# Peptides against a protein of PDB entry 4U39, part 78

Target 1, 302 residues: chain A of PDB entry 4U39
Amino acid sequence: SIKVIGVGGGGNNAVNRMIENEVQGVEYIAVNTDAQALNLSKAEVKMQIGAKLTRGLGAGANPEVGKKAAEESKEQIEEALKGADMVFVTAGMGGGTGTGAAPVIAQIAKDLGALTVGVVTRPFTFEGRKRQLQAAGGISAMKEAVDTLIVIPNDRILEIVDKNTPMLEAFREADNVLRQGVQGISDLIATPGLINLDFADVKTIMSNKGSALMGIGIATGENRAAEAAKKAISSPLLEAAIDGAQGVLMNITGGTNLSLYEVQEAADIVASASDQDVNMIFGSVINENLKDEIVVTVIATG

## One batch from the design tools (peptide; made by RFdiffusion4, then SolubleMPNN)

Design b2_p15_8_s2 (from b2_p15_8, 4 letters changed)
Fold by OpenDDE base, seed 3:
Structure b2_p15_8_s2 (fold): chain B 302 residues (1-302), chain A 15 residues (1-15)
Amino acid sequence: as target 1 above (302 residues)
Amino acid sequence: MEIFFVGTAKELLSL
């Protein structure tokens, strides 16, 4: 089974966005130290952590409180994650609960023998230096606790959106990018269809790989597949080029008019931009909500 | 949501 665990405010917002976009074949768990915020989760499983420590009042933007809250609730977290083959841990880094609890939860998942993938954001620079410093500590702790860590630099989202985009919409876009990172992988494993991919191939690409890069490309029109692939491999979300990556996960999502030729064209572009000896896994997904759009998601590991 | 294809680069080249 695949479990997605959202940790703290940002992680829970991302999980809500996944549920709203009907991401299939995954179980959703919401974790928070704030009981009022947790009640707003759309997840089937809701877990309040650190109830004795925090009295449900949240972590006060302190990562040490988030850490201790997860440690207090270790047995409950173990029970909720038990029997998962794969665990996605999603959080917004820089806060109290997400920054402190996500590494503890990730370690619990890994110790249970699940393939553990972190999908986290760095805060925007405008959220202030304190959040950036707290996020750096949380990301460092996540690297030690996961098999693969995808870090989304929120400041790079500002390169994709209009300059007049309201601050609240920039946070919604960060939640959407977290969704795309989880869905890009989970759709390759969990969705009913022509599944020629075994979970062992995913484990080979993602186990003990450390930091991974994620690129997203969206295009429309006659050359939409090639354009989406080119945008994905040159995405502002990529902190480096994918040319040295030992493993690549590629998702090609289109509408009902997605052709095999378009899938091949996009895959050839991504493969040609990768290492010659790259282990590439790709999947193509039909999403009826995509009209003339193609979305290419690339996750580069190693 | 429907999966059209999931596989490896080698499998794609065989289609």
Scores: peptide ipSAE 0.125, ipTM 0.768, DockQ to the pose 0.318
Fold by OpenDDE base, seed 1:
Structure b2_p15_8_s2 (fold): chain B 302 residues (1-302), chain A 15 residues (1-15)
Amino acid sequence: as target 1 above (302 residues)
Amino acid sequence: MEIFFVGTAKELLSL
């Protein structure tokens, strides 16, 4: 089974976005120290952590409170994660609960033998230096606790949105990028392909790889597959080129008119931009809502 | 949502 755990406010907003987009084949768990915020989650499983420590009033933007809250609730987290083959831990880094609790939850998942993937954001520069420093500490702790960590730099989202985009919409776009990271991987696993991707192949690419890079490309028109692939490998979300990546996960999502030729063309572009000995897993997904749009998600590991 | 294909690059090239 695949479980997605949203940790704190940012993680829970991302989980809500995943549920709203009907990401299939995953179980959703919302985790928070704030009981009122947790009640707004759309997740089936809602877990209040650190009830004794925080009394449901949240972590006060203190990562140490978030950490202790997850430690207090360890047995509850273990029971919620029991039998998971894969666990996604999603959080907005820089806050109290997400920054402190996400590494603890990730370690619990890893100790249970689940393939543990972190999908987290760095705060926007406008959220201030304190959040950036807290996020750096949380990201460091996540790297030790996960098999693969995808870090989304929120400031790079501002390069792909309109300059007049309201602050609230920039956060919604961050939630959407978190969704795309989780969905891009989960779609490869949760749906039996025409070719049985062994979950072992995903484990080979993602187990103990440390930091991963994520790129997203969207295009329409005659060369849409090639354009989407080129945009993905040159995405502003990539902190580096994928040319050194030993493992690549690629998702190609299109409408009902997505052809095998388009899938092949996109895969060849991504493979050619990767290491010569790249272990590449790709999936193609039909989404009727995309019509003429192709979305390419690339996750590079190693 | 329907999955059209899931596989490795090697598997795609063999189709």
Scores: peptide ipSAE 0.026, ipTM 0.644, DockQ to the pose 0.327
Fold by OpenDDE base, seed 4:
Structure b2_p15_8_s2 (fold): chain B 302 residues (1-302), chain A 15 residues (1-15)
Amino acid sequence: as target 1 above (302 residues)
Amino acid sequence: MEIFFVGTAKELLSL
């Protein structure tokens, strides 16, 4: 089974976005120290952590409170994650709960023997230096606790949105990028394909790889597959080129008119941009909502 | 009809 655990406000907003976009084949868990915020979650499983420590009043933007809250609730977290083959831990780094609790939750998932993938955001620069410093500590702790860590630099989202985009919409776009990171991987595993991917192949690419890079490309029109693939490998979300990547997960999502030729063309572009000996897993997904759009998600490891 | 192709590069070349 695949479990997606959203930790704190940003993680729970991302989980809500995943549920709203009907991401299939995953169980959703919302975790928070704030009981009022947790009540707004759409997740089937809602877990308040650190009830004794925080009394449901949240972590006060303190990562140490978030950490201690997860430690207090360890047994409850273990029970919720038990039997998962894969666990996605999603959080917005820089806050209290997400920054402090996500590494603890990730370690619990890993200790249970799940393939543990972190999908987290760095705060926007406008959230201030304190959040950036707290995020750096949380990301460091997360890297030690996961098999693979995808870090989304929120400031790079500002390169792909209009300059007049309200701050609230920039956060919604961050939630959407978190969704794309989780969905891009989960669709490869959870969705019945013409060729069933062995979960062992996913483990080979993602186990103990540390930091991963994520690129997203979207295109329409006659060359949409090639354009989407080129945009993915040159995505502003990539902190580096994928040319040295030893492992690649590629998701090609299109409408009902997605052709095998388009899938091959996109896969060839991504493979050609990767290491010569790259272990590439790719999946093609049909999403009727995309119509003429193709979305390519690339996750590079190693 | 959700047509999902999930595979390795080797499997793609075999189609």
Scores: peptide ipSAE 0.194, ipTM 0.798, DockQ to the pose 0.326
Fold by OpenDDE base, seed 5:
Structure b2_p15_8_s2 (fold): chain B 302 residues (1-302), chain A 15 residues (1-15)
Amino acid sequence: as target 1 above (302 residues)
Amino acid sequence: MEIFFVGTAKELLSL
């Protein structure tokens, strides 16, 4: 089974966005120290952590409180994650709960033998230096606790959105990028394809790989597949080129008019931008809502 | 309908 655990406010917003976009084949868990915020989750499983420590009043933007809250609730987290083959831990870094609890939760998932993937955001620079410093500490702790860690630099989202994009929309886009990171992987595993993917192959690419890079490309028109692939491998979300990656996960999502030629063209572009000996898993997904759009998601590991 | 391929970049380019 695949579980997605949203940790703290940002993680829970991402989980809500995943549910709203009908990401299939995954179980959703919302975790928070704030009981009121947790009640707003759309997840079926809602877990308040650190009830004794915080009394449901949240972590006060203190990562140490978030950490201790997860430690207090370890047994509950273990029970909720038990039997998962894969666990996505999603959080907005820089806050109290997400920053402190997500590494603890990730370690619990990993200790249970799940393939543990972190999908987290760095705060925007405008959220202040304190959040950036807290996020850096949380990301460092996440890296030690996961098999693969995808870090989304929120400031790079500002490069792909309109300059007049309201702050609220920038946060929504961050939630959407978190969704795309989870969905791009989960669709490859959870959705029955023409060719069944062995979960062992996913494990080979993602197990103990540390930091991963994520790129997203979206395009329309006659060359949409090639354009989307080129945008993905040159995405502002990529902190480095993918040419040295030992593993690549590629998802190409299109409408009902997605052709095999377009899938091949996109895959060839991504493969050509990667190492010659790269282990690549690619999948194509049909989403009727995309109409003429193609979305390429690339996750580079190693 | 999903198409999945697992392999090396070299194998993919040979398809």
Scores: peptide ipSAE 0.059, ipTM 0.723, DockQ to the pose 0.755

Design b2_p15_8_s3 (from b2_p15_8 with S1A T3I A10K)
Fold by OpenDDE base, seed 4:
Structure b2_p15_8_s3 (fold): chain B 302 residues (1-302), chain A 15 residues (1-15)
Amino acid sequence: as target 1 above (302 residues)
Amino acid sequence: AEIFFVGTAKELLAL
């Protein structure tokens, strides 16, 4: 089974976005120290952590409170994660709960033998230096606790949205990018294809790989596959080129009109931009909601 | 049709 755990406010917003976009084949778990915020989760499983420590009043933007809250609730987290083959831990880094609890939850998942993937955001520069420093500590702790860590630099989202985008919409776009990172991987495993991807192959590419980079490309029109692939490999979200990666996961998602030619064209572009000996997994997924759009997600590991 | 590939970039380009 695949479990997606949203940790704290940003993680829970991302999980809500995943549920709203009907990401299938995954179980959603919302984790928070704030009981009121947790009540707004759309996840089937809602877990309040650190009830004794915080009394449901949240972590007060303190990562040490988030950490201790997850440690207090370890047994409950273990029970919720038991039997997962793969666990996505999603959080907005820089806050109290997400920054402190996400590494603890990730370690619990890893200790249970799940393939543990972190999908987290760095805070925007406008959130201030304190959040950046807290996020750096949380990201460092996540690297030790996961098999693969996808770090989304939120400031790069400002390069793909309109300059007049309200701050609240920039956070919603961060939630959407977190969704795309989880969905891009989960769809490769959970969507029944003509050829089922062996979960062992995903484990080989993602186990103990450390940091990963994600690129996303979206396009429409006659050259949409090639354009989406080119946008993905040149995505502002990529802090480095994919040619240095030891592993590449690629998802090509389109509507019911997605052709084999378009899939091949997109795959060839990503493969041509990669090292020749890179271990590559790619999959094509049909999403009826995309209609005329193609979405290419590239995850570079190693 | 859903296509999955597992292999090297070189192997993919050779298909």
Scores: peptide ipSAE 0.310, ipTM 0.866, DockQ to the pose 0.815
Fold by OpenDDE base, seed 5:
Structure b2_p15_8_s3 (fold): chain B 302 residues (1-302), chain A 15 residues (1-15)
Amino acid sequence: as target 1 above (302 residues)
Amino acid sequence: AEIFFVGTAKELLAL
């Protein structure tokens, strides 16, 4: 089974966005130290952590409180994660709960033998230096606790949105990018394709790979597959080129009119931008809601 | 129809 665990405010917003977009084949768990915020989660499983420590009042933007809250609730987290083959841990780094608890939860998942993937954000520069420093510490702790860590640099979202985009919409886009990172992988595993990917193949690409990069491309029109693939490999979300990656996961999502030729064209572009000996998994997914759009998600590991 | 491939970039380009 695949479990997605949202940790703190940002992680729970991302989980809500996943549920709203009907990301299938996964179980959702919402974790928070703030009981009031947790009640707003759409997840079936809601877990308040650190009830004795915080009394449900949250972590006060202190990562050490978030850490201790997860440690207090370790047995409850273990029971909620039990039987998962794969665990996604999603959080907004720089806060109290997400920054402190996400690494603890990730380590619990890994110790249970699950393939553990972190999908986290760096705060925007405008959130201030304190959040950036807290996020850096939390990301370092996540890297040690996961098999693969996808880090979304929120400042790069400002390069893909309109300059007039309200701050609230920039946060919603960060939640959407977190969704795309989880869904791009989970769809490859959970959706019954013509060829069932062996979970062993995904495990080979993602196990003990450390930091991963994610690129997203969206396009429409006659050359939409090629344009989406080119946008994905040149995405502002990529902190480096994918040519040095040891592994690549590629998801090509389109409407019911997605052709085999378009899938091949997009895959060829990403493969040509990668090392010749890179381990690649690619999959195509049909999403009836995309109509004429193609979405290419590239995750580069190693 | 969902199509999945597992292999190297070189193997993919050879299809």
Scores: peptide ipSAE 0.091, ipTM 0.712, DockQ to the pose 0.798
Fold by OpenDDE base, seed 3:
Structure b2_p15_8_s3 (fold): chain B 302 residues (1-302), chain A 15 residues (1-15)
Amino acid sequence: as target 1 above (302 residues)
Amino acid sequence: AEIFFVGTAKELLAL
């Protein structure tokens, strides 16, 4: 089974966004130290951690409280993650609960033998230096605790949105990018097709790879597949080119009018931008909610 | 998903 565990406020917002977008074939777990915030989760499984430590009042933006809260609740986390083949740990780094608890939860998932993927955000620069420093420590701890860690630099989201985008919409876009990172992988595994992916191939690309980069491209019109692929491989979310990657996952998502030609055209662009010997998994997904849009998600590992 | 390719970039470009 695939489990998605949202940790703290940002992680739980991302999980809510995944549920709202009907991300299929995954089980959702919401984890928080704040009991009131946890009640707003749409996840089937809601877990309050550190109930003795925090009394449900949250971590006070302190990562050490988030860490200790996860350690207090270790047995409950183990029980909730038991039997997962894959675990996505999603969090907004820089806060108390997400920063402190996400690495502990990731380590628990990894110790249970699950393929453990972190999908986390770095805070925006405007959230202040304290959050950036806390996030750096949490990301370092996540990197040791996961098989693959996708780090989304929120400041790069500001390059893809209008300059007049309200702060609230910038956070919603961060939640959406977290969703796209999880969904881009989970759809390849969990969505039934004529050709199903072997989970062993996913393990080959994602096991013990450390940091991963994600690019997203969206386009419409006659050349939409090529444009979406080009945008994905040149995405501002990519901190480096994909040609240095040891593994590449590509998801091309379109409406019911997605053609085999468009899928091949997008794949050829991504493959041509990759190392010749890179291990690749390419899949297509039909989303009936997409009209004329194509979304290409590229995840580069290693 | 419909998995259309699993392999290397070189193998894909050779199809």
Scores: peptide ipSAE 0.302, ipTM 0.876, DockQ to the pose 0.671
Fold by OpenDDE base, seed 2:
Structure b2_p15_8_s3 (fold): chain B 302 residues (1-302), chain A 15 residues (1-15)
Amino acid sequence: as target 1 above (302 residues)
Amino acid sequence: AEIFFVGTAKELLAL
């Protein structure tokens, strides 16, 4: 089974976005120290952590409170994650709960023998230096606790959105990028294709790979596959070129009109931009909601 | 129809 655990405010917003976009084949778990915020989760499983420590009032933007809250609730987290083959831990780094609890939850998942993937954001520069420093500490702790850690630099989202985009929409886009990171992988595993991807192949590419980068490309029109692939490999979200990666996961998602030719064209572009000996997993997914859009997601590991 | 490939970039380009 695949479990997605949203940790703190940002992680739970991302989980809500996943549920709203009907990301299938995964179990959703919402974790928070704030009981009021947790009640707003759309996840079936809602877990309040650190109830004794915080009394449901949240972590006060302190990562040490988030950490201790997860430690207090370890047995409850273990029970919720038990039997998962794969666990996605999603969080916005820089806060209290997400920054402190996500590494603890990730370690619990890993200790249970699940393939543990972190999908986390760095705060925007405008959120201030304190959040950036807290995020750096949380990301460091996540690297030790996960098999693969996808880090989304939120400042790079400002390069893909309009300059006049309201701050609230920039946060919604961060939640959407977190969704795309989880969905880009989960769809490859959870959606029954013509060729079943062996979970062992995913495990080979993602186990003990450390940091990963994600690129996303979206396009429409006659050359949409090529354009989406080119945008993905040149995505502002990529802090480095994919040619240095030890593994590449790519997902090509299109509407019902997605052609085999478009799939091949996009795959060839990503493969040509990768190291020749890189281990790749490639999959195509049909999403009826995309109409004429193609979305290419590239995850570079190692 | 979902298409999956598992292998190297070189192997993918050789298909």
Scores: peptide ipSAE 0.261, ipTM 0.841, DockQ to the pose 0.794

Design b2_p15_8_s4 (from b2_p15_8 with S1A T3V A10K)
Fold by OpenDDE base, seed 2:
Order: structure tokens, then C-alpha cells, then sequence
Structure b2_p15_8_s4 (fold): chain B 302 residues (1-302), chain A 15 residues (1-15)
């Protein structure tokens, strides 16, 4: 089974976005120290952590409170994660709960023998230096606790959205990018295709790979596949070129009009930009909601 | 998803 655990406000917003976008084949768990925020989760499983420590009032933007809250609730987290083959831990770094609890939850998942993937955001620079410093500590702790850590630099989202984009929309886009990171992987595993992906193949690419980067490309029109693939490999979200990666995951998602030629064209572009000996998993997904759009998601591991 | 390839970039480009 695949479990997605949203940790704190940002992680739970991302999980809500996943549920709203009907991400299939995964179980959703919402974790928070704030009981009121947790009640707004759309996840079937809602877990309040650190109930004794915080009394449901949240972590007060303190990562040490988030950490201790997860430690207090370790047995509940273990029970909720038990039997998962794969666990996605999603969080916005820089806050209290997400920054502190996500590494603890990730370690619990890893200790249970699940393939543990972190999908986290760095805060925007405008959120201030305190959040950036807290995020750096949380990301460092996540690296030790996961098999693969996808880090989304939120400031790079500002390069892909309109300059006039309201701050609330920039946060919604961060939630959407977190969704795309989880969905880009989970769809490859959870949705039966022409080629059954062995979970062993995913483990080969994602186990003990450390940091990963994600690129996203979206396009429409006659050259949409090539354009989307080129945008993905040159995405502002990629802090480095994909040619240094030890593994590459590609998901091409299109409407019902997605052609085999478009899938191949996108794959060839991504493969040509990668190291020749890099292990790759390529998949295609049909999403009827995309109509004429193609979305290429590239995840570079290692 | 239809997984259509698992392997190396070299193997994909050779198809």
C-alpha cells in the first residue's frame, strides 16, 4: 500500500489538494498539532499529535515542539503507517509542526521498512529568515530520515507564475507542486498500466538516494509534448541539471488525446538530457481533466 | 499510469 502523510499546515493543504485532484491508489493521513486545522483536512485518517504537549493549540512555529509532538505520538504514527510499502511524507518546511514532526514521522516509516519519500517545500524568502533557518534544519533532518527527499524551492515558483500573482495563489501553487511531486510518482505505481512497474524498480531508483529535484512542464498545441518535456528539464524548480542525477522518474500526463508519439517524444527529450547510464522510470497517465494540456513531471534523484 | 519504460537512458534511446 501507498500512504501519503501530510504533516502540519502546508502538508495538510497539499493532501487536501491531492484529494481534490482525485489522486488515486493512495491512502491519506493528515497529521497536525493544531486540532482546528486538522478538522479541516479531507483525509480519511486524521491524527492529532502531541495532544498532551500542545493541547491541540499547535506548535507555535517551534520545530522542537513539532518534534516532541511526533515523539509523544510515536506509537499512533507507527500504527497508522504499519503495512505501507511506500510512505510519502509531505510538509512545508519552516513552520513548527511540519519542520519538527516530518523527520520523526519519516524515520518511523523508514524503520517500519517502507520506502520513505519526503516531498517538502522551502519557504518563500518573503516568509523571513527565521523560517528559512528552521526549514534548513528540518530539511537536514529529513535527509537522514528518508530514502529520497524532493525539495521544492518556493521562490522558484515565483518564476513560473505571473508577477502579479497574489500571495495566496503562490501558496496554492506550492501546494499544487507538492501534489505534482507525490502524484507524479504515485500514479506510476498505483495505476495498472501496460507495463507493470515492479515496486523493486521504484526501490532501486529511490532507496537511499538522498536529495531529489523536480521539474514540471506544461504545454498545449501541436508540439505540446516536446514543449512540456523541454520545460520540465529546464524547470526553474530544478536547482541543478538532470544530467547529474543517479535516477530519473518521468510522468507524462495528458488528456484522452495523448498519443504514443507524444509520449515517445517527451521521453526522448528527457532521456537525451540525462546521463546515459542513469536508471529511469517513464510512465504516461490519462487525465480527462487536462483536455489539450500535457504535463511532464521529471524527478531527478541523487 | 502506463509505465512504458524501465531501464537506462541509453536503453531508452536505443529503442
Amino acid sequence: as target 1 above (302 residues)
Amino acid sequence: AEVFFVGTAKELLAL
Scores: peptide ipSAE 0.345, ipTM 0.891, DockQ to the pose 0.670
Fold by OpenDDE base, seed 5:
Structure b2_p15_8_s4 (fold): chain B 302 residues (1-302), chain A 15 residues (1-15)
Amino acid sequence: as target 1 above (302 residues)
Amino acid sequence: AEVFFVGTAKELLAL
């Protein structure tokens, strides 16, 4: 089974966005130290952590409180994660609960033998230096606790969105990018296709790979597949080129009119931008909500 | 998803 754990406010907002976008084949768990915020989660499983420590009042933007809250609730986290083959841990780094609890939850998942993938954001520069420093500590702790860590640099989202985009919409876009990172991987595994992906192949690409980068491309029109693929490999979200990666995951998502030719064209572009010996997993997804759009998601591991 | 390829970039480009 695949489990997605949203940790703290940002992680729970991302999980809500995943549920709203009907991401299939995964179980959702919302984790928070704030009981009022947790009640707003759309997840089926809601877990308040550190009830004795925080009394449901949250972590006060202190990562050490978030950490201790997860440690207090270790047995409950273990029970909720039991039987997962794969665990996604999603959080906004720089806060109290997400930054402190996400590494503890990730380590619990890994110790249970699940393939553990972190999908986290760095705070925007405008959230201030304190959040950036807390995020750096949380990201460092996540790297040790996961098999693969996707880090979304929120400041790069500002290069993709309009300059007049309100701050609240920039946060919603960060939640959407977190969704795309989880969904881009989970759809390859959870949805049966013509070729059943062996979970061993996913483990080969994602186990003990450390940091990963994500690129996203969206296009419409006659050359939409090629344009989406080119945008994905040149995405502002990529802090480096994909040619240095040890593994590449590609998801091409389109409407019911997605052709085999378009899938092949996108795959050839991504493969041509990759190292010749890089291990790759490529899949296609039909999303009936996509009309003329193609979305290419590329995840570079290692 | 329909997984359509698992292998190396070189193997994909050789198809």
Scores: peptide ipSAE 0.338, ipTM 0.890, DockQ to the pose 0.675
Fold by OpenDDE base, seed 3:
Structure b2_p15_8_s4 (fold): chain B 302 residues (1-302), chain A 15 residues (1-15)
Amino acid sequence: as target 1 above (302 residues)
Amino acid sequence: AEVFFVGTAKELLAL
């Protein structure tokens, strides 16, 4: 089974966004130290951690409280993760609960033998230096606790949105990018296709790879597949070119009018930008909610 | 998802 764990406020917002977008074939777990915030989760499983430590009042933006809360609730986390083949740990880094608890939860998942993927955000620069420093420590701890860590630099989201985008919409876009990172992988595994992906192939690309980069491209019109692929490999979210990657995951999502030619064209563009010996998993998804849009998600590992 | 390809970039470009 695939489990997605939202940890703290940002992680739980991302999980809510995944549920709202009907991401299929995954089980959702919401984890928080704040009981009131946790009640707003749409996840089937809601887990309050550190109930003795925090009394449900949250971590007070302190990562050490988030860490201790997860440690207090270790047995409960283990039971919730038991039997997962893959675990996504999603969080907004820089806060108390997400920063402190996500690495502990990730380590628990990894110790249970699940393929453990972190999908986390760096805080925006405007959230201040304290959050950036806390996030750096949490990301370092996540890197040790996961098989693959996708780090989304929120400041790069500001390059893909309008300059007049309200702060609230920038956070919503961060939640959406977290969704796209999880969904881009989970759809390849969980949704039936013409070629069944062996979970061993996913493990080959994602096991013990450390940091991963994600690019997203969206386009419409006659050249939409090529444009979406080019945007994905040149995405501001990519802190480096994909040609240095040891593994590449590609997801092409389109409407019912997505053609095999468009899929091949996008695949050829991404493969041509990759190392010749890179291990690739390439899949397409039909989303009936997409009309004329193609979304290409590229995840580069290693 | 319909997985279209699992392999190397070189193998994909040779298809």
Scores: peptide ipSAE 0.333, ipTM 0.890, DockQ to the pose 0.674; fails the geometry check
Fold by OpenDDE base, seed 4:
Structure b2_p15_8_s4 (fold): chain B 302 residues (1-302), chain A 15 residues (1-15)
Amino acid sequence: as target 1 above (302 residues)
Amino acid sequence: AEVFFVGTAKELLAL
């Protein structure tokens, strides 16, 4: 099974966005130290951590409280993650709960033998230096606790959205990018197709790879596949070019009019931008909600 | 998903 665990406010908002977008074939778990915030989760499984430590009042933006809360609730986390083949740990780094608890939860998933993928955000620069420093510590702890860590630099989202985008909408876009990172991988595994991906192939590309980068491209019109692929490999979310990657996962998602030719064009563009000997997984997904849009998601590992 | 390729970039470009 595939489990997505949202940790703290940002992780839970991302999980809510995944549920709202009907991401299939995954089990959702919401984890928080704030009981009131946890009640707003749409996840089937809601877990309050550190109930003794925090009394449900949250971590007070302190990562050490988030860490201790997850440690207090270790057995409950183990039971919730038991039997997962793959675990996505999603969080907004820089806060108390997400920053402190996500590495502990990831380590629990890894110790259970799940392929453990972190999908986390760095805070926006406007959230201040304290959040950036806390996020850096949490990201470092996540790298040790996961097989692959996708880090989304939130400041790069400001290059994709309008400059007049309200701060609240910038956070919603961060939640959407977290969704796209999880969905881009989970759809390759969880959605039945003519050719099913062997989970062993995913393990080969994602196990013990450390940091990963994500690129997203969206396009419409006659050259939409090629345009979306070019946007994905040149995405502002990529802090480096994909040609240095040891592994590449590509998801091309389109409406019911997605052609095999469009899939091949997009794959050829991504492959041509990659190292010749890079291990690649390419999949296509049909999403009826996209109509005329194509979304290319590229995950570069290693 | 329809996974249509698993392999190297070189192998894909050779199809």
Scores: peptide ipSAE 0.328, ipTM 0.881, DockQ to the pose 0.673

